# Ledger of designs, part 126: peptides against a protein of PDB entry 3WG5

Target 1, 218 residues: chain A of PDB entry 3WG5
Amino acid sequence: LAKNIVYVAQIKGQITSYTYDQFDRYITIAEQDNAEAIIIELDTPGGRADAMMNIVQRIQQSKIPVIIYVYPPGASAASAGTYIALGSHLIAMAPGTSIGACRPILGYSQNGSIIEAPPKITNYFIAYIKSLAQESGRNATIAEEFITKDLSLTPEEALKYGVIEVVARDINELLKKSNGMKTKIPVNGRYVTLNFTNVEVRYLAPSFKDKLISYITD
Target 2, 218 residues: chain A of PDB entry 3WG5 as posed
Amino acid sequence: LAKNIVYVAQIKGQITSYTYDQFDRYITIAEQDNAEAIIIELDTPGGRADAMMNIVQRIQQSKIPVIIYVYPPGASAASAGTYIALGSHLIAMAPGTSIGACRPILGYSQNGSIIEAPPAITNYFIAYIKSLAQESGRNATIAEEFITKDLSLTPEEALKYGVIEVVARDINELLKKSNGMKTKIPVNGRYVTLNFTNVEVRYLAPSFKDKLISYITD

## One batch from the design tools (peptide; made by RFdiffusion4, then SolubleMPNN)

Design b2_p16_7_s3 (from b2_p16_7, 9 letters changed)
Fold by OpenDDE base, seed 5:
Structure b2_p16_7_s3 (fold): chain B 218 residues (1-218), chain C 218 residues (1-218), chain A 16 residues (1-16)
Amino acid sequence: as target 1 above (218 residues)
Amino acid sequence: as target 1 above (218 residues)
Amino acid sequence: GPGKGIILEVIGVGAK
């Protein structure tokens, strides 16, 4: 019997238009091979809100489940990463990771101080993040507080508060714990039950372009 | 019977991208020789948060146990050093050392005053440090207070409060006391029992590059 | 469009 395939890919660094291209490429490969799911190992300090919204849309348009895994230990789904996670079919976190701190800003001043976003923009992102949480059956109050209080959570807190679905140390534990879970949002209009029984794990490497851009943005 | 090997290396000074290279080199050497563990004698005032997070990740990805030893007497694992320690498989401190003072800052002004980090950043690091503590079964409340109160602890206090595992005067006492201890985080997905019976201690020297950069940054 | 020029990041941290 042909094994079901689960793809694993890494996205690390700032969320940019290039990060969108990475998500799109990875998901497209997994879709083409009719994978059971793709796991994105996410480690991001955040980035651009426009790129984030495009990534969320791309995930929601996926023909297969997209699992955001905040990994490895020490990684974060900070700011834009939280929105991406909340827009995905399943969220997992490794121990030693964090999620949250979602308040929008215009940038940093020359002295490194935050330039605040105007209330109109803040309110827009409050509505947006609450919508993502509500759609996925996740904690919308905490999602709002990721902005209004710049809240950040541990994996245990995020699980406890119903922000995420899984705490897992590695891919094997993630597959084991998420096996038989339903996606938190639909895939092609249906909530899918994940089947990680008898799967082959395939790792996707960053393209040469992916490596080059990561090097330039670091 | 071939003796088990324990490597000992020193990391001193500010945490930078170069410090990451030192950690990576030392751990890689010890991994290649299938060492029982590597002990990093750490003395740092802190440094860059980005480099710190990368170092934590590198430690957690180690194929062998990484022991952070705050040494010699008079040394500190200050700020970034505390995070590194909390991300490691075992923490030891020599008498007359300190750990803590983890409040993030944006930098120093021209007059040497601290530029405070915005709440968003502070909350991010609170979540991060708590996660490291929780993952390793160390005191997460004290880990938070390393930021919120800029708390610093003696070795005796750190041991008492469950932040560290060993107080030791030297490498021999460290090996003796830590023999038979389990790592506080997994090595390749497993908690490892340290075996320091019949070991050879091998000291790693800084590379020429390591010496040069330390000289430039001092 | 919405989100243009908006930053959602935690960057620029030093630890003393």
Scores: peptide ipSAE 0.106, ipTM 0.373, DockQ to the pose 0.095; fails the geometry check
Fold by OpenDDE base, seed 4:
Structure b2_p16_7_s3 (fold): chain B 218 residues (1-218), chain C 218 residues (1-218), chain A 16 residues (1-16)
Amino acid sequence: as target 1 above (218 residues)
Amino acid sequence: as target 1 above (218 residues)
Amino acid sequence: GPGKGIILEVIGVGAK
């Protein structure tokens, strides 16, 4: 029986291999405790596509619902963050946040200019992001436009277009609004109805390693 | 009983979250088959410190010996690659390769200039690299100088200074020279004597995901 | 820092 426990953890900064470790650690803790869900407060400008794909896979393999919450106000699920969100069981955004801008790039040149990804890479990520959207019953057309138009959306737009499920100001409002929602992707092969009635909220702190690496990446 | 099997896999390019996945996948395959060892043919200019630390941890948690082989000629175990090597059960280098240049940086500015790591970060990695060297019975003074002097060594120098264990031209010479050597760090809590007598060499190919991400990172 | 790189720069123990 799931404990009426919801874990909350913050992932901030660039999506990296370390971000994968953070997701893995946090989800593992919540899985071990048979939590009702884990909420990841996400604020990212994007990051590595490989890390992103691994994070998505880790979320999809989760034994519990993983909710991506773009938080606090001013935060973004930009680029890789959008993919991660689309790969999750539920997406929430706080007012004043953003999602999208998913166009892949190879990196930055010595002059700081973007090195464009070749069409093959761009097309791969178009297919990938559309797959994530389709698998989660989210707007695949907008997901594609996150790449092809480098589209960025407000929470209200993202909700309206069916990219996300919840706009919430804080964890309490998120829990209230998402209570009784079904996960947008399966957990252990089944769509789970979230039960946030009388839950204990447990905050997970970054490990010492997490703090150090975040300090190096920021 | 260990099968007289040695796996060989290539990891090339920047050390990223994906590189962690590659290491994890390759080591896991070799562990599942109870291989005598896995040899990772490493060619890297460096990469992310978080990914590096995770890779080191994954190597140290391996149920089998993980040999880092800086290969082919012209390859490097630069920066993060050096840390990974120092965290491994055995280091080999091919002639014409290099190891070192481990000074941490925060990244590149818009003009392509290196953003220097603050002293706190540099000192952390000095302590970390020295720990890896000490734990493996390798030259901790030179390991420190990989950072403080941005030192880069040839295979011959690295062998002479006790940073690495083997100089080998190819896999066959590596197997021959490393046969009967003890791992420089424990496997399952014990220093293992490598047995490369009458081994089957199995090459692991990159997954489709691996190929795609390498193509994006290069 | 600016986000969109699929492969964020080798912000790490980068070689010069």
Scores: peptide ipSAE 0.076, ipTM 0.345, DockQ to the pose 0.224
Fold by OpenDDE base, seed 1:
Structure b2_p16_7_s3 (fold): chain B 218 residues (1-218), chain C 218 residues (1-218), chain A 16 residues (1-16)
Amino acid sequence: as target 1 above (218 residues)
Amino acid sequence: as target 1 above (218 residues)
Amino acid sequence: GPGKGIILEVIGVGAK
C-alpha cells in the first residue's frame, strides 16, 4: 500500500517576505506530491505583519493540511508566529515552548524602546487574530489577550485554553496524537481527518538561500 | 434557459486611482454582459480617500448589483475598504477576515507615527460613513465607531451588528446565502432581488498592468 | 475635495 507522505520542514527566525517564500516553496512541494500533510517546525520571535498575513493566506489556500509545530523545546511562536499558527489547520507545541505576545508595534526607537502602534492598528490586529481563532474554533478570548495583555502561554496552558490542539515531544508523538483529528480549518473547502497510521516522513531541507538569509537575519 | 452570469473579480492591495480603474473596468464588463451581479473579492489595508470616494460613486452608478466580498480568509476591508463595502449593494465576509479601522490620517511621519487628521476632516468622514450606512440600512452607529474608536470587527460581529449581510466561506456559499436577498442600495433606482438559482460564474482576470502595479505596491 | 491627501490605511505594522 503506497505510504502516505508527511513532509516536515523548519522555519526559524524572523517572519519576512523571504519566510513567505519558504512557506510557499514547502507547501507547494507537499501539494505536488499529494502529501497527507506538511508539518512546519516553527521557531520565531515574530516579524513583519504583511509577511505574516501573506503566510496565513498561503496556508489557508493550501491543498493539503498545514500543521504548525512549535519546536524544538526552547522555541517560540511569538507574535507573528502565533498568528500563523492560528491560521493553520492544526497547532502543536513541544514541551518547553511558548506561544503569544502578539501586540503589534511600529518598531524600535534608537534607544531600543518599543514604538507603540496606534489604536487603529492594534484594533485591526485584535479583529484579525479573533477572526483566525473563531474560524479555527480556537479560543478567541485568549487570542485577543495575546494582544491586549501581551499574554504568553506554555503548551499546557495553550492546550487547556483551547488555543492549540496537541502537545508532543517529537514528530512521532505528534503524528500519533493528531492521527484521526479533524483539521481546524478546511482544506479545499472540507474539514479533513488526518490519517497518520501508515506514513513516510520526508524532511525538506532549507535551500542554500534559506540558510544564508537565516544566517544573516539571526 | 440562458444562465444568468455572475462575474467575480479580485481587488487586492492599496486603494489608489488605479484601483478605481480596476473597479470601473470590472463593473463595465459585467454591465455590458447584463450580468445578474458582480462579486468583488476585496483584500485591502486601505488607501487614498479620494480614490475611495470615486469608487463608491462608481459602485452606486452601477447598472448591476456590486457585491463586496472580503476574501480570502486573512483578507481585510480595512479603512477605505470599509467605506467601499458600505457603499455597495451587498457585503459578504469570509471567516477569518476583518472590517473597520476607518479613522482618516494625513500620512505617516518619518518615525512611522500617524499624522492625525484635523477634526474638520475627521468629522467630514464621520458624516460620510454614516450617510453610507444609513443609505444602505446598515448600522450607522458602528460605522461612526469605525472612525471614533478605530473599531475593527470579525465577520460574526459585523453580521451581528448589521454592518454586513453575509458570512460565507466561498463563492458558492455566498451565492446560496445571498440568493433572494434584496440589494441594500438601489440599482438603477430600484432595489433588486438577487437571483442566483441558475448562474454561471465567470472570473475576470487582472490585466498585466493590474498584476504589475499590485506587485510594485505590495 | 476633503478626501484629497487623506490616507485610510492600516500600514506599517510589525508583529514582533
Scores: peptide ipSAE 0.046, ipTM 0.332, DockQ to the pose 0.105; fails the geometry check
Fold by OpenDDE base, seed 2:
Structure b2_p16_7_s3 (fold): chain B 218 residues (1-218), chain C 218 residues (1-218), chain A 16 residues (1-16)
Amino acid sequence: as target 1 above (218 residues)
Amino acid sequence: as target 1 above (218 residues)
Amino acid sequence: GPGKGIILEVIGVGAK
């Protein structure tokens, strides 16, 4: 019998190769225990495009549903965080959070100024973010505008425009509202109906390595 | 009467937004004087993808042929430099130079290690580099292998495989060998036959700003 | 904290 377990883990800060390792570890634990889902509490200003794309791929290869939850209030899924969310099986946001601001950059100059991406890179990420939105049945026009207008949305706007599926104040409200929803992308080639009836919630703590990396990237 | 002038300029070091400014300035000068062509002596280990793509676009929008010349002996058109070359109207290499090694990276970690690009980024650049090769009638299979195998070629190999058009020891030999060749891509929508009969060679010096930037990026 | 964005570089490690 599939254990009625839902894992919850936090990913906070810059999206890097180390954040990929966190996603991989968390999802692997939840897969091994045959969890109903894993919820990732996400708070990120963005980060690296490579790590972002690998994280999206790891989510899409998950044996269980991966829910991105922009949490707590004041958190954001900015830039790379938006792509990760759009690549996931379900997106939730807490009130007072934000999503968007996806304009790609090549990094920062020595003086800390943004180095702009050329049109070809920008166009690639437009096509990519639109594909993630389309594959998940989410608003591809708004996904494009996250880049072209550097648009950021509130949870209420994101829900209204069909970018996200749930606005929830906490894990319990998220489980309640998402119960019976279909995943927005397949799990192992099949759309899954989430079953959060009588689930055990298990929190995953960051490893010592995860804590050390977070400390260095702050 | 079009002035039988060929401009020669050097671009050395990392490909950055400042290198774009150099390309733009050099090509603009040559366009204003209605030059037969501009030759860019290129020596680069690579650099930023955005700057690279903008440079390719600037070359493709040139009112005159832009020849990339990997020069002097010991120079390379590595990574971003290969893309720039493949986006140009003609590629030449001096003996003892190299081209290739185009695997995209997301940058360097804090410890200086390469941060690998995710498959999606790599696949984008595979498609992009193949398109540049195909548009220019150059070897798209080798262009792909510049990424997938991190392949580097000698001038002789690059010529043999149809990646480049000329092997030349100096500007005079380049002008002699490329005289009467058609550009590998259009100039203002038309393939141009290069006319290097009785040309004046004019060298463009880096601006003070160009020198300062090169010094900071070293 | 480091700014918002997706960082992409194409740097060839020059073969020595």
Scores: peptide ipSAE 0.035, ipTM 0.388, DockQ to the pose 0.303; fails the geometry check

Design b2_p16_7_s4 (from b2_p16_7, 10 letters changed)
Fold by OpenDDE base, seed 4:
Structure b2_p16_7_s4 (fold): chain B 218 residues (1-218), chain C 218 residues (1-218), chain A 16 residues (1-16)
Amino acid sequence: as target 1 above (218 residues)
Amino acid sequence: as target 1 above (218 residues)
Amino acid sequence: GPGKGIIIEAISVGAK
């Protein structure tokens, strides 16, 4: 039985191997406590594609619903963050946030110019992001356009286009709006109906390691 | 009982979250098969410090010896690769390889210039790399100089200075030279004597995911 | 932990 607990944790900054560890740790804690869900307050400019794919896989393997919440206002689920969101059980965005800009790049040159990904890579990520959208019943056309047009959306647009499920100002509004929603992907092979009635919200703090690494990436 | 099997896998390119997954997958396979050891043929210019630290931790948690082998000739265990090597049960290098250049950087600016890490970060990694060296009974002074002097060493120098344990031209020479050596760090709380007498060498192939991500990071 | 934003990469001595 779910303990009627919702965990909330923040993941901020670039998506890296450490971001995977953060996701893994936070989800594991919430799983161990049989939480109703975990909400990840996400603010990322993007990051490593490998880390992103591992994070998506970790979310998909979660024993509990993982809600990506682009928060606070001014935050983004940019690039890798969009993939992570699309791979999650529910996406919420706060007003004044953004999602998209998913064009893969190889990196930055010595002049800071973007080294473009070859078409093979771009096409792979097009297929991947479309798969995530399709698997979650989200807009695969827009998901592709996050790459092909480097599209970035407001919460209102993302909701309108069926990329995300909730626009919420805070955790309380998120819980209220998402209560009774089904997860967009399965949890343990089943679509779960979220029960946020009379939940305890528990905030997970970053570990010392998490704090140090965030300090280094910021 | 060890199956008298040694796994060999290649990890090439930048150290990322995916590199962690590669290490984790390869080590897990070797652990499951009760291999005598796994040899990771490492060729890296460096990469993410978080991924590096996670890789080191994964190596240290291995149920079997993890040997880092800087291979082939021309390869390097540069930067993050040095930390990984220093965190491993045994380091080998092929002739014509390098190790070192461990100065942390925040990244590259838009002009491709290195963004220097603040002293706080540099000092953290000095402490970290020295810890790895000390824990493994390797040269902590040189480990520090990998950062403070951006020192890079040949296999011959690295062996001479007590940074590494073996110089070997190939897997067969590595197995021959390392046979009967003790791991430089414990495996399951004990220093293990390597037994490479009449071993079967099994090569682990990169997964499709591994191939794809390597292609994207290269 | 200290490593997240840190690229520990060999300074590619860019061969000019």
Scores: peptide ipSAE 0.033, ipTM 0.302, DockQ to the pose 0.083; fails the geometry check
Fold by OpenDDE base, seed 3:
Structure b2_p16_7_s4 (fold): chain B 218 residues (1-218), chain C 218 residues (1-218), chain A 16 residues (1-16)
Amino acid sequence: as target 1 above (218 residues)
Amino acid sequence: as target 1 above (218 residues)
Amino acid sequence: GPGKGIIIEAISVGAK
């Protein structure tokens, strides 16, 4: 029986153009191998909105389901990570992780204080995050509050409020719990029912370039 | 006679958080040595607005004059580079360089097409670039057109239109032509008259980290 | 590169 392959890859650190390259590379590999899905183990404090929007678009253009898994315990899908998650086909979180805190900023001052985004920018991202939530059938009110209240949620809260689909301790539990779920957004114009019966899990390693960039950006 | 020191440093490539670190490091060194000025040889296609705004703020907080010099021939102060220049105490350009093309974008799509910034963002940067021009006594109409028309200017045009202060082929000509000029913005709350009589030029080298990051981002 | 002349507002959707 041709084993349904599920790829797993890690993306950690700030969301940058290099993070886009990682997403693109990982998804492309999984697409080429006709994987059942790819799981991205995400741990990010946030990052660039441009890269984030490109990543969301890349996920939405994926030929296979892209599952964002906030993992390991202690990880976060903060800021840009929340948008990426909301743009994905399925969101899972490990216990002890967080999601939210999506208030856009212009940067940090020399003293480490936040430079506030103007209302025009904040309102743009409110509209954008709400659109992602609505398109994915997730809680748009909470999505807005991720910005307006800088709200952060636990996995249990996020599940309860309909922001995420799965709380799972590990890949095996994720596969078990998500089996038979429909993707929250289309894959090639169709909502896909995930089939994780008799799957082979394959881990993708970061490229040497990815390792080097991560080392420099951390 | 205690030689007035002028520092010269190079900043090349995309404007990022690492570019901010370079500006901060270079300006700090020059401040510590009570330099008459620092000249930043700038060659950038643009980059991050957050980093750009932080760099502008860092320049405006400088204890010494920061001169942006678009150099060498073939270099540009494009996009974010134009804002940085407009936020500086003096702008110079070498022949064969360019300034402008400041239209904000959200990023690039997978096919390399520009993702347009929403009007809210565009209008924010119109207001911002005009404020930089007004604060520095530079041409605010042309500054706006750097966005609205994606205008790019030659050094000769930029000088003619009152966007920049000096056209110079090299550091020596720059020092000669800018000698006796007032800074276009304050240094520690005061407009400074540049004194480049009997100066020692000191070149700052990029750190190993800066070299590595530049190699990765190029 | 494609970034020439473009202010990519990295609206940092904040890393806190």
Scores: peptide ipSAE 0.026, ipTM 0.377, DockQ to the pose 0.513; fails the geometry check
Fold by OpenDDE base, seed 5:
Structure b2_p16_7_s4 (fold): chain B 218 residues (1-218), chain C 218 residues (1-218), chain A 16 residues (1-16)
Amino acid sequence: as target 1 above (218 residues)
Amino acid sequence: as target 1 above (218 residues)
Amino acid sequence: GPGKGIIIEAISVGAK
C-alpha cells in the first residue's frame, strides 16, 4: 500500500516577506504531491505584521493541513509566530518552547527602546488575534491577553488553556498524538481528520535563496 | 579495555555569536570522538539572548551528554549562563560560584544605567526559562524567580532547591559524583546514564580565533 | 493596509 506522505520543513528567524516565500514554496510542494499534511517546524522571535498576515492567509488557503510545530526545544512562536500558529490547522509545541508576547510595536528608537503602537493599531491586532482564535476554536481570551498583558505560555500552559492541540517531543510523537485529530480550521471548506497511520516523512530543505536570506535576517 | 573519553573545555566571558561557535566546535569534536560526555567549564556574566538561545539548542541537539560546570571558584553562570545551564544534560557548580540574575535588559544607556526590557520581553523569557526548567525536571518556580526577583543562588542553595545536580570542587569530584546519574534531558531521544568508570579526561584548548575573540569581547 | 510598517516581534534582549 503506497504510504501517505507527510512533509516537514523548518522556518527559523524573523518573519519577513521572504518568510512568506518560504511558506508558499513549502506548502506548494506538499500540495503538488498530495501530502496528507505539512509540518512546519517554527522558531521565530516575530517580525513584520504584513508578512505575518499574508502567511496566515496562505496557510488558510492551503489544499492540505498545515501543522505549526514550535520546535526544537528552546524555540518559540513569539509575537508574529503566535498569530501564524493561531491561523493554522493544528498547533504543536515541544517541551522547552514558548508561545505568546504579541503586543504590536512601531519599531525601535535610536536608544533601542520600543516605540509603542498607537491604541488604534493595538485594538486592530486585538480584534485580529481574537478572530483567529475564535475561527480555530481556541482560547480567544488568552489570545487577547497575549497582547494586553504581553502574556507568554509554556507548552503545558498553552495546552491546558486550549491555545494549542499537542505537546510532542519529536515528529514521531507529534504524528502519533495528532493521528485522528480534526483540523481546527477547514481545508478546502471541510474539517479534515488527520491520518498518520503508515506515513512516510519527507524533509524539505530550504533553498539556497532561503538559506542566504535567513543568514541576512537573523 | 579502551578507556571512555570525557572532554573538558572552558568557555569564559560574554555570551555572543562567537561563544556559540565555541560551543559548536567543542561539542562537535567530542561527538566525532564518541566521547562519553563533554564538560564545559562555564564562567560568564551573561550576554546576548539570541546567542544564548542558539547555544541551548546546540546543547540539546548534541549526540553526547553536555555537562555545564560553573568553575572555577569565583565563577558564575550569571544571566544568559543560567539559561545555558538549565538547557543542559547536567549542571554542576564548584563551591564559591553563583547562578541566577536572569532579568532581561535592552542594554545600557550612555550613563551606564540599565535600560529595562518591556513586559513583553520579560514575560517571554519567564516562559522560556520555566520551559527549560520543566523540560529538565528542575525547579521552575526558582527559574522564574531568577527573573522576577533577579535571584542569585549559591551552589548549596541551587542543589537544595533542585536547580542543579552536583556540587563538586574539581573535575575528579564531578566525575565521581555524576557517575551513574541520568541526564536531565534526552540525548538522541533517550535519557542516558553517565558512565565515568575508568575514563580518560582530555582537555580541549580554545582555538586561536576563540582566544582572539574572547579578548575582544571581554 | 493594516500591518504595514508594524512589527509584532519579541525583541532579542541580551541578558547581562
Scores: peptide ipSAE 0.085, ipTM 0.339, DockQ to the pose 0.096; fails the geometry check
Fold by OpenDDE base, seed 1:
Structure b2_p16_7_s4 (fold): chain B 218 residues (1-218), chain C 218 residues (1-218), chain A 16 residues (1-16)
Amino acid sequence: as target 1 above (218 residues)
Amino acid sequence: as target 1 above (218 residues)
Amino acid sequence: GPGKGIIIEAISVGAK
């Protein structure tokens, strides 16, 4: 029986235009191989709103399920990472990870202080994050509180509150637990039931360009 | 007579966090040498609002006059570049350059369409750009219209409307025309009268890191 | 690293 392919790739660090290129490249590779899904191991403190919105759009336009997996332990889907997760087909978290803290800021001043976003920006992202939650059938109230309270959640809390779908220690446990789950958003206009019963896991490595950019941005 | 030093450096491309590092490095070098001024030859289509705001702050904290010179012909101080210029001690433009087009956007969608900024963001930047214009004694009405009408101006129009101070073909003409002008904002709490009568022009080159970043971001 | 929770609104002020 031809094993269905599941791709696994890592996206780590700040969300930038280069991070969009990583998402696009990884998803495109998985689409070309007609993979059952791609799992993105995400570890991010946040980043650029533009890049985040583009990444969300890229995920939503994916021909295959995109699973965001906050991994390894100690990783976070903070800020922009939470929006990306909420825009995805399935969210998983490893024990000891976090999600949330989504308050938008304009940046850091020279003294390292946060330049606050005006209420109008904050309200835009509240509406946006709520829409992502609602479209995915996730907890829109908690999604709003990621901004309004700068709330961060453990995997267990996020699962309990209906923000995420899976808590898993590793890829094997993730595949096992998510097998038979429906995607939280459509894939090519249809909700897909994930089939991970007979899969080959393929790891995607960062390109040379990805490594160079990560080295420069870190 | 010990010739006063004027530094000239080029900043080209998108305004990013790396562009802030360029501004900081260039201004710091000029400050350390007690330069009469630094001229930044600016050519930018715009970029990140956070980086722009940080650059404006860095300019305002400069111990020496920072002159923004939109150069060469064909260059622009578009979008974020206009804010940077309006935050500076003096603005010059070469013939055949442009300034303006400051409408904030959230980014580009996958189809290349602009993701519009919500009115609340737009209004924040209207207030911000007007404050920069007012603080510098420049035309705040036109500064607002850079956003509300996405207005772009020629050097002659920008001079006529009191957005900029100098139209100059080259550095020598810039120095000649700006000699004896007062800075539009304070330097170390004082408005400075520029003295370019007996100056040595020193060009700063981009660092290896600057070149690498430019190569990656272009 | 750039701090937690920075959704830097890359309000791209007009980067083409």
Scores: peptide ipSAE 0.029, ipTM 0.387, DockQ to the pose 0.507; fails the geometry check

